# Ledger of designs, part 36: peptides against a protein of PDB entry 6EJA

Target 1, 276 residues: chain A of PDB entry 6EJA
Amino acid sequence: VEYMPANPVRIAFVLVVHGRASRQLQRMFKAIYHKDHFYYIHVDKRSNYLHRQVLQVSRQYSNVRVTPWRMATIWGGASLLSTYLQSMRDLLEMTDWPWDFFINLSAADYPIRTNDQLVAFLSRYRDMNFLKSHGRDNARFIRKQGLDRLFLECDAHMWRLGDRRIPEGIAVDGGSDWFLLNRRFVEYVTFSTDDLVTKMKQFYSYTLLPAESFFHTVLENSPHCDTMVDNNLRITNWNRKLGCKCQYKHIVDWCGCSPNDFKPQDFHRFQQTARP

## One batch from the design tools (peptide; aimed at target 1 H134 R240 G256)

Design b2_p19_6 (made by RFdiffusion4)
Pose (drawn by RFdiffusion4):
Structure b2_p19_6 (pose): chain A 276 residues (1-276), chain P 19 residues (1-19)
Amino acid sequence: as target 1 above (276 residues)
Amino acid sequence: SPPEMHAVDEGADPDDLGS
């Protein structure tokens, strides 16, 4: 990531944010901002204070826009995938924004490498898609995810309605819902009317935690399957002993886990050279 | 049947696992 690219990638950051931490969001935005990238910010419908603060930012910079539509993106909700898919369509239709990669971030994410290094890395691998799979037993993944269960999002709640079959003829996969996707794959997902994309959009409209498997499943079974890199370029601070308390039991008809917050003792983790 | 605990991170990379 040390070289200087002659044709650097321009990145569309989609920030899906909620809560009250506007100053922290502004600090992270400062760290990732470059005049040649683009920023498209979705603020949870329930976070009006944060939305007003985000509007000030978008009014200041030409390469920053806010989604005019806003969803209540509850934990594990089917609406998160809807949010990503609509943002991808919006971004592809913005012809004044010639972006090459799609990167999703939350208000709790931070960069651990400089913008120069990120651009250099992605410029070398601009035809790849970066998704992290669970890599372990797939039947266990399907069960623990509830992918063989039917869910419906209404009234800001995920209702479990019954069982369903895993469709035949495709491999189902999943893992992290944080990723980097290139423009060509985003176009395929958005505009393709082939059997795979159409049926997966229907299947995932009624799926818990859809973003953790929709893009994996579509990519692995699509003509772009040979572009997958099993690495999302993220460090996620999982600690199961603390983060799996079924804490979302009142929002979804399922038990879930979330990553822990980093502490000072974790700083050495951001310096690992093992994987990018 | 009752819901099960989510476990997408069982195959997480070592640098993704907190102490």

Design b2_p19_6_s1 (made by RFdiffusion4, then SolubleMPNN; from b2_p19_6, 12 letters changed)
Fold by OpenDDE base, seed 1:
Structure b2_p19_6_s1 (fold): chain B 276 residues (1-276), chain A 19 residues (1-19)
Amino acid sequence: as target 1 above (276 residues)
Amino acid sequence: EPPVELDIYEGADEIDIME
């Protein structure tokens, strides 16, 4: 038995894609596509082939759009947050797309529930925001994430410039860079002029992997703090053996891990982990 | 200063859902 919401939420899925993996994107798109949701796709500035492919898809579906602007993003780059923030602004300005939730996706991340289950769940908790926290020692998290370090994205590289302090009065948090945010909070992040949002946007402009911490930190220090749920409802194809080993040290003056893209053979995991 | 390994969040294969 599935809960049938009277007013089902509509989701804006934001996809940030790069490379030439058009077939993988097509598979993911097919898996998550629904006529009642919206899909806003950013293609890396350097991925022209993929951009052409995505444009073709957008022409076939009225609820699929491609960002008219394109950024050159790198792993761990501060520009990724800029991409999300600009996408949020764009989506808020699209009056013909009445979305209720913002969800970011990649080929390495899927919602753990079916569309019906996801919609039912979010419709029940439409006033909540879902961000998964690291759940560990916060001081350790700050150090390991390099939040006390100043980074500059320049020439397709994240340069570590030196040390910095966490802004006074701010409780920093973070974890997964995959989140489900309600429209109200997105509006706050996009249009608020309070000191919190202003300072955090500035702070995270020089932050490594900013999406893993920005929204957590802003939410928890904002008037919307009571809306946080420590769960992102995601399944991630995480394989430390394949995803770590400082594979991006040539791009970032820091080492880290990255999840792996889902393959068709991995789809059985969704069935195994999805609970009725 | 050499790069340090960051403790990036590890994705989960399964999560609890508030139902």
Scores: peptide ipSAE 0.025, ipTM 0.508, DockQ to the pose 0.272
OpenDDE base, seeds 2, 3, 4, 5: peptide ipSAE 0.022, 0.016, 0.017, 0.020; ipTM 0.505, 0.499, 0.527, 0.554; seed 3 fails the geometry check

Design b2_p19_6_s2 (made by RFdiffusion4, then SolubleMPNN; from b2_p19_6, 14 letters changed)
Fold by OpenDDE base, seed 3:
Structure b2_p19_6_s2 (fold): chain B 276 residues (1-276), chain A 19 residues (1-19)
Amino acid sequence: as target 1 above (276 residues)
Amino acid sequence: PPPLELDIFDGADEYEIMD
């Protein structure tokens, strides 16, 4: 039996999903569902079948909602960050959902801890934000991520327009696009009008794979920088053989990797990673 | 300690600019 905190945190899970992976999504949803948490699901504008399936789920559970707005997101697209930012605003405006943490998920995610373990952990560290950094040379990271390049999302394509400079005085960081953010930091990102948040929102609106760097960079340069924990408590299925073949060149003027969908044979890896 | 992300972010090494 896990420790039960006196004031357990409640989690807002934001699921950004697309395609036809309804069965995998259902399995993942069942694995993470709990009555005390909240689930806000965005379905890609083009994924109508999946949208119908998700709507059906949302009608069965009072703590599950689907975004009334839907974006057409592409791999590496700046619109993904817009999706997260808008969902954050929506969640903050939902006064009937008193969540304490924001956690983003996709169909390629799977929990490695029980709900009790996750809640106990986050309740202990409720003032922290969990983002995993790349752990390499930062200059190399900037180059490889194309952060010094200007991109425009248009007509379902990320167009590389040219070079740009990193804003002066900003320590850029990034890594995993999966994070656990406390409500206080989400409020800051959503409502702050300071120069940092304003400039970074503008900068990252023309950024490739913005979710891998935006929140890291904002957090580390903000008054909340001392809340950074270099760990996101995730299992992400990175299969280089499948996800790193420059398969997105038709929609992005860049080559990169993406997480892959979990398969039944990946179950053994989940067990191995699920350690105290 | 909390577990790390499985196959954590080595993705940057696989990124390249398209000419």
Scores: peptide ipSAE 0.021, ipTM 0.538, DockQ to the pose 0.054
OpenDDE base, seeds 1, 2, 4, 5: peptide ipSAE 0.021, 0.019, 0.017, 0.014; ipTM 0.489, 0.545, 0.529, 0.500; seeds 2, 4, 5 fail the geometry check

Design b2_p19_6_s3 (made by RFdiffusion4, then SolubleMPNN; from b2_p19_6, 13 letters changed)
Fold by OpenDDE base, seed 1:
Structure b2_p19_6_s3 (fold): chain B 276 residues (1-276), chain A 19 residues (1-19)
Amino acid sequence: as target 1 above (276 residues)
Amino acid sequence: DAPVELDVYDGADEIDIMD
C-alpha cells in the first residue's frame, strides 16, 4: 500500500535541453508530466528548432513554461550553473506556481520512482534536500573535478587558466549534478547575501562542471546543512565506452564523461531500478 | 598541464520508501 500524503508536494521540473533531441524530450515529457507539477524548460540558444517545438508544447499546457532568456551552454560550462540559478530565481518569482521542490532533468535522466512514489516520498521528507555525494576521498575528488583549477568560459570553450585555492574554511563536496532541492533552500541560494553564498557564486563562476559541486558545497556549509540527504533518486544512462574518452576536449580543457540518451533496449534497467 | 580525467557520478541509488 502506497502512502497518500494529505498535503502532497508539487514539483518544479527544470529541463535543460539542446540539439535536436525532440523525440527524446517528448518521451521524457510524457513520462514525467503531471497536471499538479510545473515544468520550466530552458532551450539552448543555438537550438532554434527545438525551441520552437518546446514553445508549441508550452502553449498547450498551462503548467509548462519556457525561459524567455536562453544561454549557449556547453558541456562542463560554468554557464550551466547560471542557467540553474536564473531558473530558480524565475521560479521563485512565479507566484502562481506554488512548487515545493526543484528537480533538474535532462533527456538522459529519469527519476527512479513513479510520480506517486516520488510525491509520497518528498511529501514525507519535504524539509530535506537530496544531493548525491561522490562518497570517496575528498582530496581526490577535488583534483579529479579540477576544483583547484581556474576555468573561464569564453567563445564556447572552457579555458583552463591556472591553479587556484579552495576557499579557506569551506568544506567542499560534490557528486551528481542531478538534485532535488526544497523551496526553502532554493530561496536561500537565490536571495542570501551572506558570505558563503556570495563567495561560492563567485568561485563557481570559474568552475568546470559547477553543478556537480556548487549546491553540495553551499548546502553543507550553510545553516541548512542538516537537511542534506545523500541520495538523488535518479537513474542516468552511463556508458563509459561511449560517454568518456575525452570526447569534449575540443570544448573543455579537461577530460570527462557524459551520460547517453536512453534507448528502448535500456528499458530493462528501469525495471531493475524501479521498485518501492 | 595535461587534462585530467573527471570522475563521473550519476548518483543513481535506491532508497526504500517506508509505509
Scores: peptide ipSAE 0.022, ipTM 0.463, DockQ to the pose 0.245
OpenDDE base, seeds 2, 3, 4, 5: peptide ipSAE 0.017, 0.026, 0.025, 0.021; ipTM 0.499, 0.516, 0.503, 0.484; seeds 2, 3, 4, 5 fail the geometry check

Design b2_p19_6_s4 (made by RFdiffusion4, then SolubleMPNN; from b2_p19_6, 14 letters changed)
Fold by OpenDDE base, seed 1:
Structure b2_p19_6_s4 (fold): chain B 276 residues (1-276), chain A 19 residues (1-19)
Amino acid sequence: as target 1 above (276 residues)
Amino acid sequence: EPPLEEDIYDGADEYEIMD
């Protein structure tokens, strides 16, 4: 039995998809779809077949929309942050979609709670933002993420140009690129003109894997810093043996880890999750 | 210059479980 909130939160799910994995997308969509939530889907500019499929779905459901703009994204590309930021702006301008939380999802990264549990939890903590930090030495994190390196996204490649300094007075943080952000913080990130947001947008436009650090860093250095919760309520299958290698070296001048799709044999991990 | 194996980000173990 779950607590039924008097004013349940409504979630804007943002999906950034590419390729031809229509079946996987359909499975995920069926698993997360609810009439009270909203779904905003960006399809890679190069994935025309998938775009057509997603458009068909969006025509069938009033709470599903597809971005009218499309970016050509690459793994680790700075353009991924641009995609999130633009989608946030779009969602804030949709006056007919009264969402309370922004959540991004991947086929390889699932919420650890059922819809009812998730809604109940977020309704109780609607003023909080959920970002999972690396939980390690911060200097090591900066080095491993390449945050002290300058990158340029050009011609579907992340070029490493050289070294750079972390902006003065900024405490850099990061971890998972899957987060749960409340509308208030999204409004701040989208419309604030303060030095923090302005400088961080500039800094992270030349950053590898910016979504793993941008929102953490902005939040922790902002007036909203007290809303930080070091948990993103997710289960991610990393499988280091398969995912932690230089598999994207051909498109990015860096090496990193990527999550793997869940398999039926991984189901035991879902059973081991603890309640917050 | 190309990245080294030691530059691989290891932000998580086998599974990242949020409890």
Scores: peptide ipSAE 0.009, ipTM 0.469, DockQ to the pose 0.319
OpenDDE base, seeds 2, 3, 4, 5: peptide ipSAE 0.015, 0.018, 0.008, 0.018; ipTM 0.467, 0.542, 0.476, 0.478; seeds 2, 3, 4, 5 fail the geometry check

Design b2_p19_7_s1 (made by RFdiffusion4, then SolubleMPNN; its pose is not in this set)
Fold by OpenDDE base, seed 1:
Structure b2_p19_7_s1 (fold): chain B 276 residues (1-276), chain A 19 residues (1-19)
Amino acid sequence: as target 1 above (276 residues)
Amino acid sequence: AAERAALSAPADGQFHGAD
């Protein structure tokens, strides 16, 4: 028996998708779709076939929209953060979509809770923000993430230009680029003109994998710092052996790990993961 | 020398497929 909240939260799911795997996206969409939530889908500028398919879906459901703008995103690219930030602004301007939480998803990432469990949980903790930290040595994290390096996104490539200093007076943190953010914090990130938000937006415009650290850092140094929960409520198919190759060297002057698509043989992992 | 990013647990990171 699941708890049924009197005022259940409504979720804005932001999907950043690319490629031609329309069938896979359709399966994922069906798995996460609910009439009470909202779905805002960004399709990579280069993925025209997928864009057509997603547009078709959006026409069938009133709570599904596609970004009218499209970016050519790359793995590790700073533009991915721009995509999220612009999506946040768009969603805040959609007055007919009263969402309470912002959740980003990909084909390789799923909520670890059922919809009912997720809604019940978030309804109880609607004032909190859920970002999973790396949980390791922070100095090592900075080095591994390349946060002390200056990157420039240009010509569909992340160029490493040199070293840079981490801003003084702020506590840098990060870990997962999968987050659950409440509307209030999204409003702060979107509209605040304080030095923290302004400087961090600039700093992370030249950052590799910015979404893994930007929101953590902003939140922990903001007036909303008390709302952080070190958990993202996600299941991600992670295979270090397969995902930690330098498979994106042609795109980024860095090596990194990436999640893999779920396969039928991976389904057993869903039963083994601990839920918060 | 290149280092590795997105190595923190739990499993996270971006995926870029063919377009």
Scores: peptide ipSAE 0.009, ipTM 0.520, DockQ to the pose 0.064
OpenDDE base, seeds 2, 3, 4, 5: peptide ipSAE 0.009, 0.009, 0.008, 0.009; ipTM 0.546, 0.559, 0.498, 0.546; seeds 4, 5 fail the geometry check

Design b2_p19_7_s2 (made by RFdiffusion4, then SolubleMPNN; its pose is not in this set)
Fold by OpenDDE base, seed 3:
Structure b2_p19_7_s2 (fold): chain B 276 residues (1-276), chain A 19 residues (1-19)
Amino acid sequence: as target 1 above (276 residues)
Amino acid sequence: DAARAALSAPADGKQHGAG
């Protein structure tokens, strides 16, 4: 029997989707849909067919909305972070959606817990933020992620402009670009005008794969630093053979790994994954 | 899990990603 909290948290799921992953998206959506949660879906500007399909879904459910704005996000692009930040602002301005947690998902992502388990867990730890760190040498992480390099997103390409320094006094961290953030921290990131948030937004606007590090770095250097939990409560499909090569070299002046769509044969991993 | 990255060769010219 799952624990049923007296005041269950409500989750805003932000889905960032693109391409032709309609079947994957539908499967993922069915797996995570609940009447008490909220779903805010961004469809890539170039994915018009998918956008039409998602709009049809949104008309069927009162707790499903589609972003009225659409970005053309490229792999590793700084615009992905902009997508999350704008989605956060939109969700905070939706006064009719009383969400407690922000969770980002893609068609290549899947929760490792049932809804009841997730809600019970988050209801117990409603003041915490869940971000998974890289678990490696931090200096090596900085170098390999290109955080010491300056990038410019222009003409659907991430241009490497040169070297840069990490801001002094900032403890940089990162890892997974999948996070569970409480409303309070999202409010801080969205509306704070302090030096940390301002400088980090600027810094990460010229960063490759910014979502893998921005929220970690902001959180750990903020007054909310004690709310950090090194766990993201989800699984992504990282495939070395398919995702860890220079397959995006035409888009980014960097080689890196990307998540891949889940295949039926990958589902066994959900059962083998340790739960927090 | 965290992504891995490696420095790519400098672009010889204007390369545009797939639209």
Scores: peptide ipSAE 0.020, ipTM 0.553, DockQ to the pose 0.032
OpenDDE base, seeds 1, 2, 4, 5: peptide ipSAE 0.015, 0.008, 0.019, 0.010; ipTM 0.529, 0.511, 0.540, 0.499

Design b2_p19_7_s3 (made by RFdiffusion4, then SolubleMPNN; its pose is not in this set)
Fold by OpenDDE base, seed 3:
Structure b2_p19_7_s3 (fold): chain B 276 residues (1-276), chain A 19 residues (1-19)
Amino acid sequence: as target 1 above (276 residues)
Amino acid sequence: SAVRAALSAPADGKQHGAG
């Protein structure tokens, strides 16, 4: 028997989809759909057929909406972060959608846990934010991610302009671009005008693969740093392959590394460990 | 990843990623 919380959390699922993954999206959607959650879907500007299909789905469910704006995203592009940030703002402005958690998904994702399990877990840890770090040497991570390089997204390309320095006093971190963020932290990221959020938004607007590092870095340097959990509770890829496999050669795909999926043992780990 | 490595390769003024 699964634990049933008295005050279950409600989740805003943000789906960033593109290309011709209609069947995968439909399967994933059916697997994750619940009447108590919310689904906000961004379809790539170039994916008009998929957009029409998604619109049809959204008309069938009151808790499914499609972004009225659409971005043309490219692999590694800063526009992906912009997509998430704008989606967060939109979701916060939807006063009729009382969500507690933000979770990003792609069309290739598939749940490894039941809705009840996910909700029970998040309801217990509703004040926490779940981000998975790279678990390696941070200096090496910075170099390999190109965080010390300046990029510009222009004409559907990322242009490397030169070298840059990490801002002083900032502890940079990152890893997976899949995250589970509580509403409070999303509010902070969206509406805060402090130097941290302002500088990081600027910094990451010229960053390659920004979603793999932005939220980690902001969280760890923020007043909310004690809410960090080094686990993204990730929903696995439909292909059941762990790792960072993305279609880059033929079709631009948005996928992140998810080395630490939500596992049964995570319950025990989080219950036994002290809050950071 | 190999993709990330390719995107981070020394090529100032060059385009990276797919449109």
Scores: peptide ipSAE 0.015, ipTM 0.509, DockQ to the pose 0.034; fails the geometry check
OpenDDE base, seeds 1, 2, 4, 5: peptide ipSAE 0.007, 0.006, 0.008, 0.006; ipTM 0.455, 0.484, 0.500, 0.504; seeds 1, 2, 4, 5 fail the geometry check

Design b2_p19_7_s4 (made by RFdiffusion4, then SolubleMPNN; its pose is not in this set)
Fold by OpenDDE base, seed 2:
Structure b2_p19_7_s4 (fold): chain B 276 residues (1-276), chain A 19 residues (1-19)
Amino acid sequence: as target 1 above (276 residues)
Amino acid sequence: SAVREALSAPADGQQHGAD
């Protein structure tokens, strides 16, 4: 028997899409759509055809909205983080959308669990944040990600300007750019004026692939650090075979065909003592 | 590396999917 929560969480899905992959988007949307959730879709500024299609969809569903602003994003660009941060702010300002979790998706994403399973799981762990860490040598990660390098997104290109230092006292972490964040943490990231959030927003505005590290780093160094779960609970390739056989267990450990398969001890929590 | 890939990446807005 699947656990049915008394107060099921509602999810704000933020879809960042581009190009002409309308069919893929439609498939994904159909797969993830539920009347109790919310869908906030950003379409790349250059993707006008896709934007028109998404607008048509948004007019059909009261729980689907399209960002009134549109960014031109590039691979690895800092603008992706800006897109998420602005979307978070927008979603927090939408008082008519009482969401509990923020989940980012691309057109290539697909949930590995049913809606009921996802909702049951998140309802049980509503105070947690799910970010997958790289699980490797952190110094190597920093170097490979170029976190010790200064980048500028300009003219549809990421320019490497030079070297930089990671702020002292900050434990940098990262991994997957796919995350599940609770509303409380999103509120913190959006509205906090503490040194951590302020410095990290500035730091990551000049960072390559910022979404792979920003939220991890902020969370682990924040008062919310105890809420981190080292798992993103999904796969990021629609073209891959889906099933209950845990094909991607090496990446994400969201296996099983029931929420009961997940136990607190199955999740590694990152607790950081150091705070800015 | 991610740095090299980013510098050579197309400007079509394709996102890096990290698992």
Scores: peptide ipSAE 0.008, ipTM 0.519, DockQ to the pose 0.041
OpenDDE base, seeds 1, 3, 4, 5: peptide ipSAE 0.007, 0.008, 0.008, 0.015; ipTM 0.497, 0.504, 0.491, 0.550; seeds 3, 4, 5 fail the geometry check

Design b2_p19_8 (made by RFdiffusion4)
Pose (drawn by RFdiffusion4):
Structure b2_p19_8 (pose): chain A 276 residues (1-276), chain P 19 residues (1-19)
Amino acid sequence: as target 1 above (276 residues)
Amino acid sequence: SVREALADPNPEEIAGNGE
């Protein structure tokens, strides 16, 4: 990531944000901002204060826009995938924004390498997609994720409605819902009418935590399967002893886990050279 | 391959913890 690319990638950052931490969001935005990238910010419908603050940012910079539509993106909700898919369509239709990669971030994410290094790395591997799979037993993954259960999002709640079959003829996979996808794959997901994309969009409209498997499943079974890199380029601070308290039991008909917040004792983790 | 050189072999934790 030390070299200087002659044809650097331009990155579309899609920020899916909620809550009250506007100053922290502004600090992270400062760290990731470059005039040659693009920023498309979705603010949860329920976070009006944060939205007003985001509007000030988008009014200041030509390469920053806010989604005019806003969803109540509850934990594990089917609406998160809807949010990503609509943002991808919007971004592909913005012809004045010639972006090469799609990177999703939350208000709780931070960069751990400089913009120069990120651009250099992605410029070398511009035809790859970066998704992290669970890598363990797949039947256990399907069960723990509730992928063989039918869910419906209404009234800001995920209702478990019954069982369903895993469709035959495709491999189902999943893992992290943080990723980096290239433009070619995003176009395929958005505009393809082939049997795989059409049926997976239907299947995942009624799925818990859809973003943790929809893009994996589509990519692995698509003509772009040979572009997958099993690494999302993220460090996620999982600590199951603390983060798996079924704390979302009142929002979804399921038990879930969330990553812990980093502390000072974790700083050495951001210096690991094991994987990018 | 390039993919194998970039791939992280360590398993990934998941958000779902079952019913």

Design b2_p19_8_s1 (made by RFdiffusion4, then SolubleMPNN; from b2_p19_8, 8 letters changed)
Fold by OpenDDE base, seed 4:
Structure b2_p19_8_s1 (fold): chain B 276 residues (1-276), chain A 19 residues (1-19)
Amino acid sequence: as target 1 above (276 residues)
Amino acid sequence: SVRDALSDPEPAELHGAGD
């Protein structure tokens, strides 16, 4: 039984979309749309058709906006983090959108929880931040993610330039690039001028798959560290044998693993509770 | 990467000229 919160949280959904999957996006949007939430959509710089489609949608809903800026993002690209960070700033500057949580989505996402369940849960834990950790050896994670390597995003490619050291005193962590962040932490990330945020923004501007680690690392090393919940309320179908096939070598100078597509046999996991 | 399977795009969609 879900309780109805007296002061339900309002969510800013940041949708990062690309390609020509307008129908898929439309389906996802319809599935997640609620009048009490906010939707901020970034369309890849190269996806002009999709951008036009999304603009049409945004004109129909007062709580849907499209980023006036657009980045050309690639898989694993540092620009993805930039996209999120700029979106966060934009959302914080939108004084007419009183959102409480930031949630990122792609066009391929589909809600596995009802809005009521999500809102109830986040309303109960409104002071927490939800980031799923990798759940493996951290040293191994660092190596596999290439966090000790310097990357440069250029010409739609992540170029590995060389080795680098992780800043001293920083506990690096990461995992899923799907996160649920409260407004307070987003404000901190956006406006803080402390050494941590400044250093990490610089560090992760040269990082492969930065969104999988930046927010984790910043949070865990910040005064907000006690707000971390190792759960992003998402289900990851992780199978190393199937997911580690270097399918992105043409995009990045690295070989990583990715989760596999869900199969019908995996659907039972959608029924699992993700509450901390 | 531990990105959710539900939103893991195909590499071809994230590389190239797009439209």
Scores: peptide ipSAE 0.009, ipTM 0.476, DockQ to the pose 0.044
OpenDDE base, seeds 1, 2, 3, 5: peptide ipSAE 0.007, 0.008, 0.008, 0.008; ipTM 0.496, 0.492, 0.490, 0.477; seed 2 fails the geometry check

Design b2_p19_8_s2 (made by RFdiffusion4, then SolubleMPNN; from b2_p19_8, 7 letters changed)
Fold by OpenDDE base, seed 1:
Structure b2_p19_8_s2 (fold): chain B 276 residues (1-276), chain A 19 residues (1-19)
Amino acid sequence: as target 1 above (276 residues)
Amino acid sequence: SAREALSDPRPAELHGDGE
């Protein structure tokens, strides 16, 4: 018997999609859709066919919306953070959508729990923020992430321009770019004018893979630091053999790994993964 | 526990900087 909370949290799922992954998106959507949650979908500016398809879906469901603005996002691009930040602002301005948590998803990862389990868990810990940290030497992390390097997104490319310093007095952290953030923290990130948020938004606008570090860093240095939970409650389909071949070197002056879409044969991974 | 979802960035061949 699953615990049913008296005041269940409602989740705003933010999907950033591109290409021709219509089937994958449809599968994911069917898997995560629930009438009590909200779905806000950004379609890459270049993916017009996908955009049309997603619009059709959004018209069929009252709790599904598509961003009226569209960005051209690239792997590792700073614009991805901008996409999330703008989505957060939009969602906060949607007064008819009383969401409690912000969750980003892709077709390459799923929550490790069922909807009921996820809702029950988040309802119990509604004041917490869930971001998975790298769990390694932080100095090494900074170097590997290129946080001490200056990047510029221009012409669908992330250009490495040179070196930069990590801001003094700020504890930089990061890890997974998949996070579960409560509304209160999202409000802080969106509307705060303090030095931390302002400085970090500026800093991360020239950062490679900013979503892997921005929210971690802001949270841990903010008045909300005590709400940090080092877990993102996700299963990501990693296949290093397929995903770690510098496949995006033509787009960014850096290499990285990309997770793969789940296939039916990957179902066993869901069964084998332990709960946090 | 949840799985870590890092991009595991590394220097591109073109530049070679970083770890």
Scores: peptide ipSAE 0.010, ipTM 0.532, DockQ to the pose 0.095
OpenDDE base, seeds 2, 3, 4, 5: peptide ipSAE 0.016, 0.018, 0.010, 0.019; ipTM 0.509, 0.526, 0.534, 0.511; seeds 2, 3, 4, 5 fail the geometry check

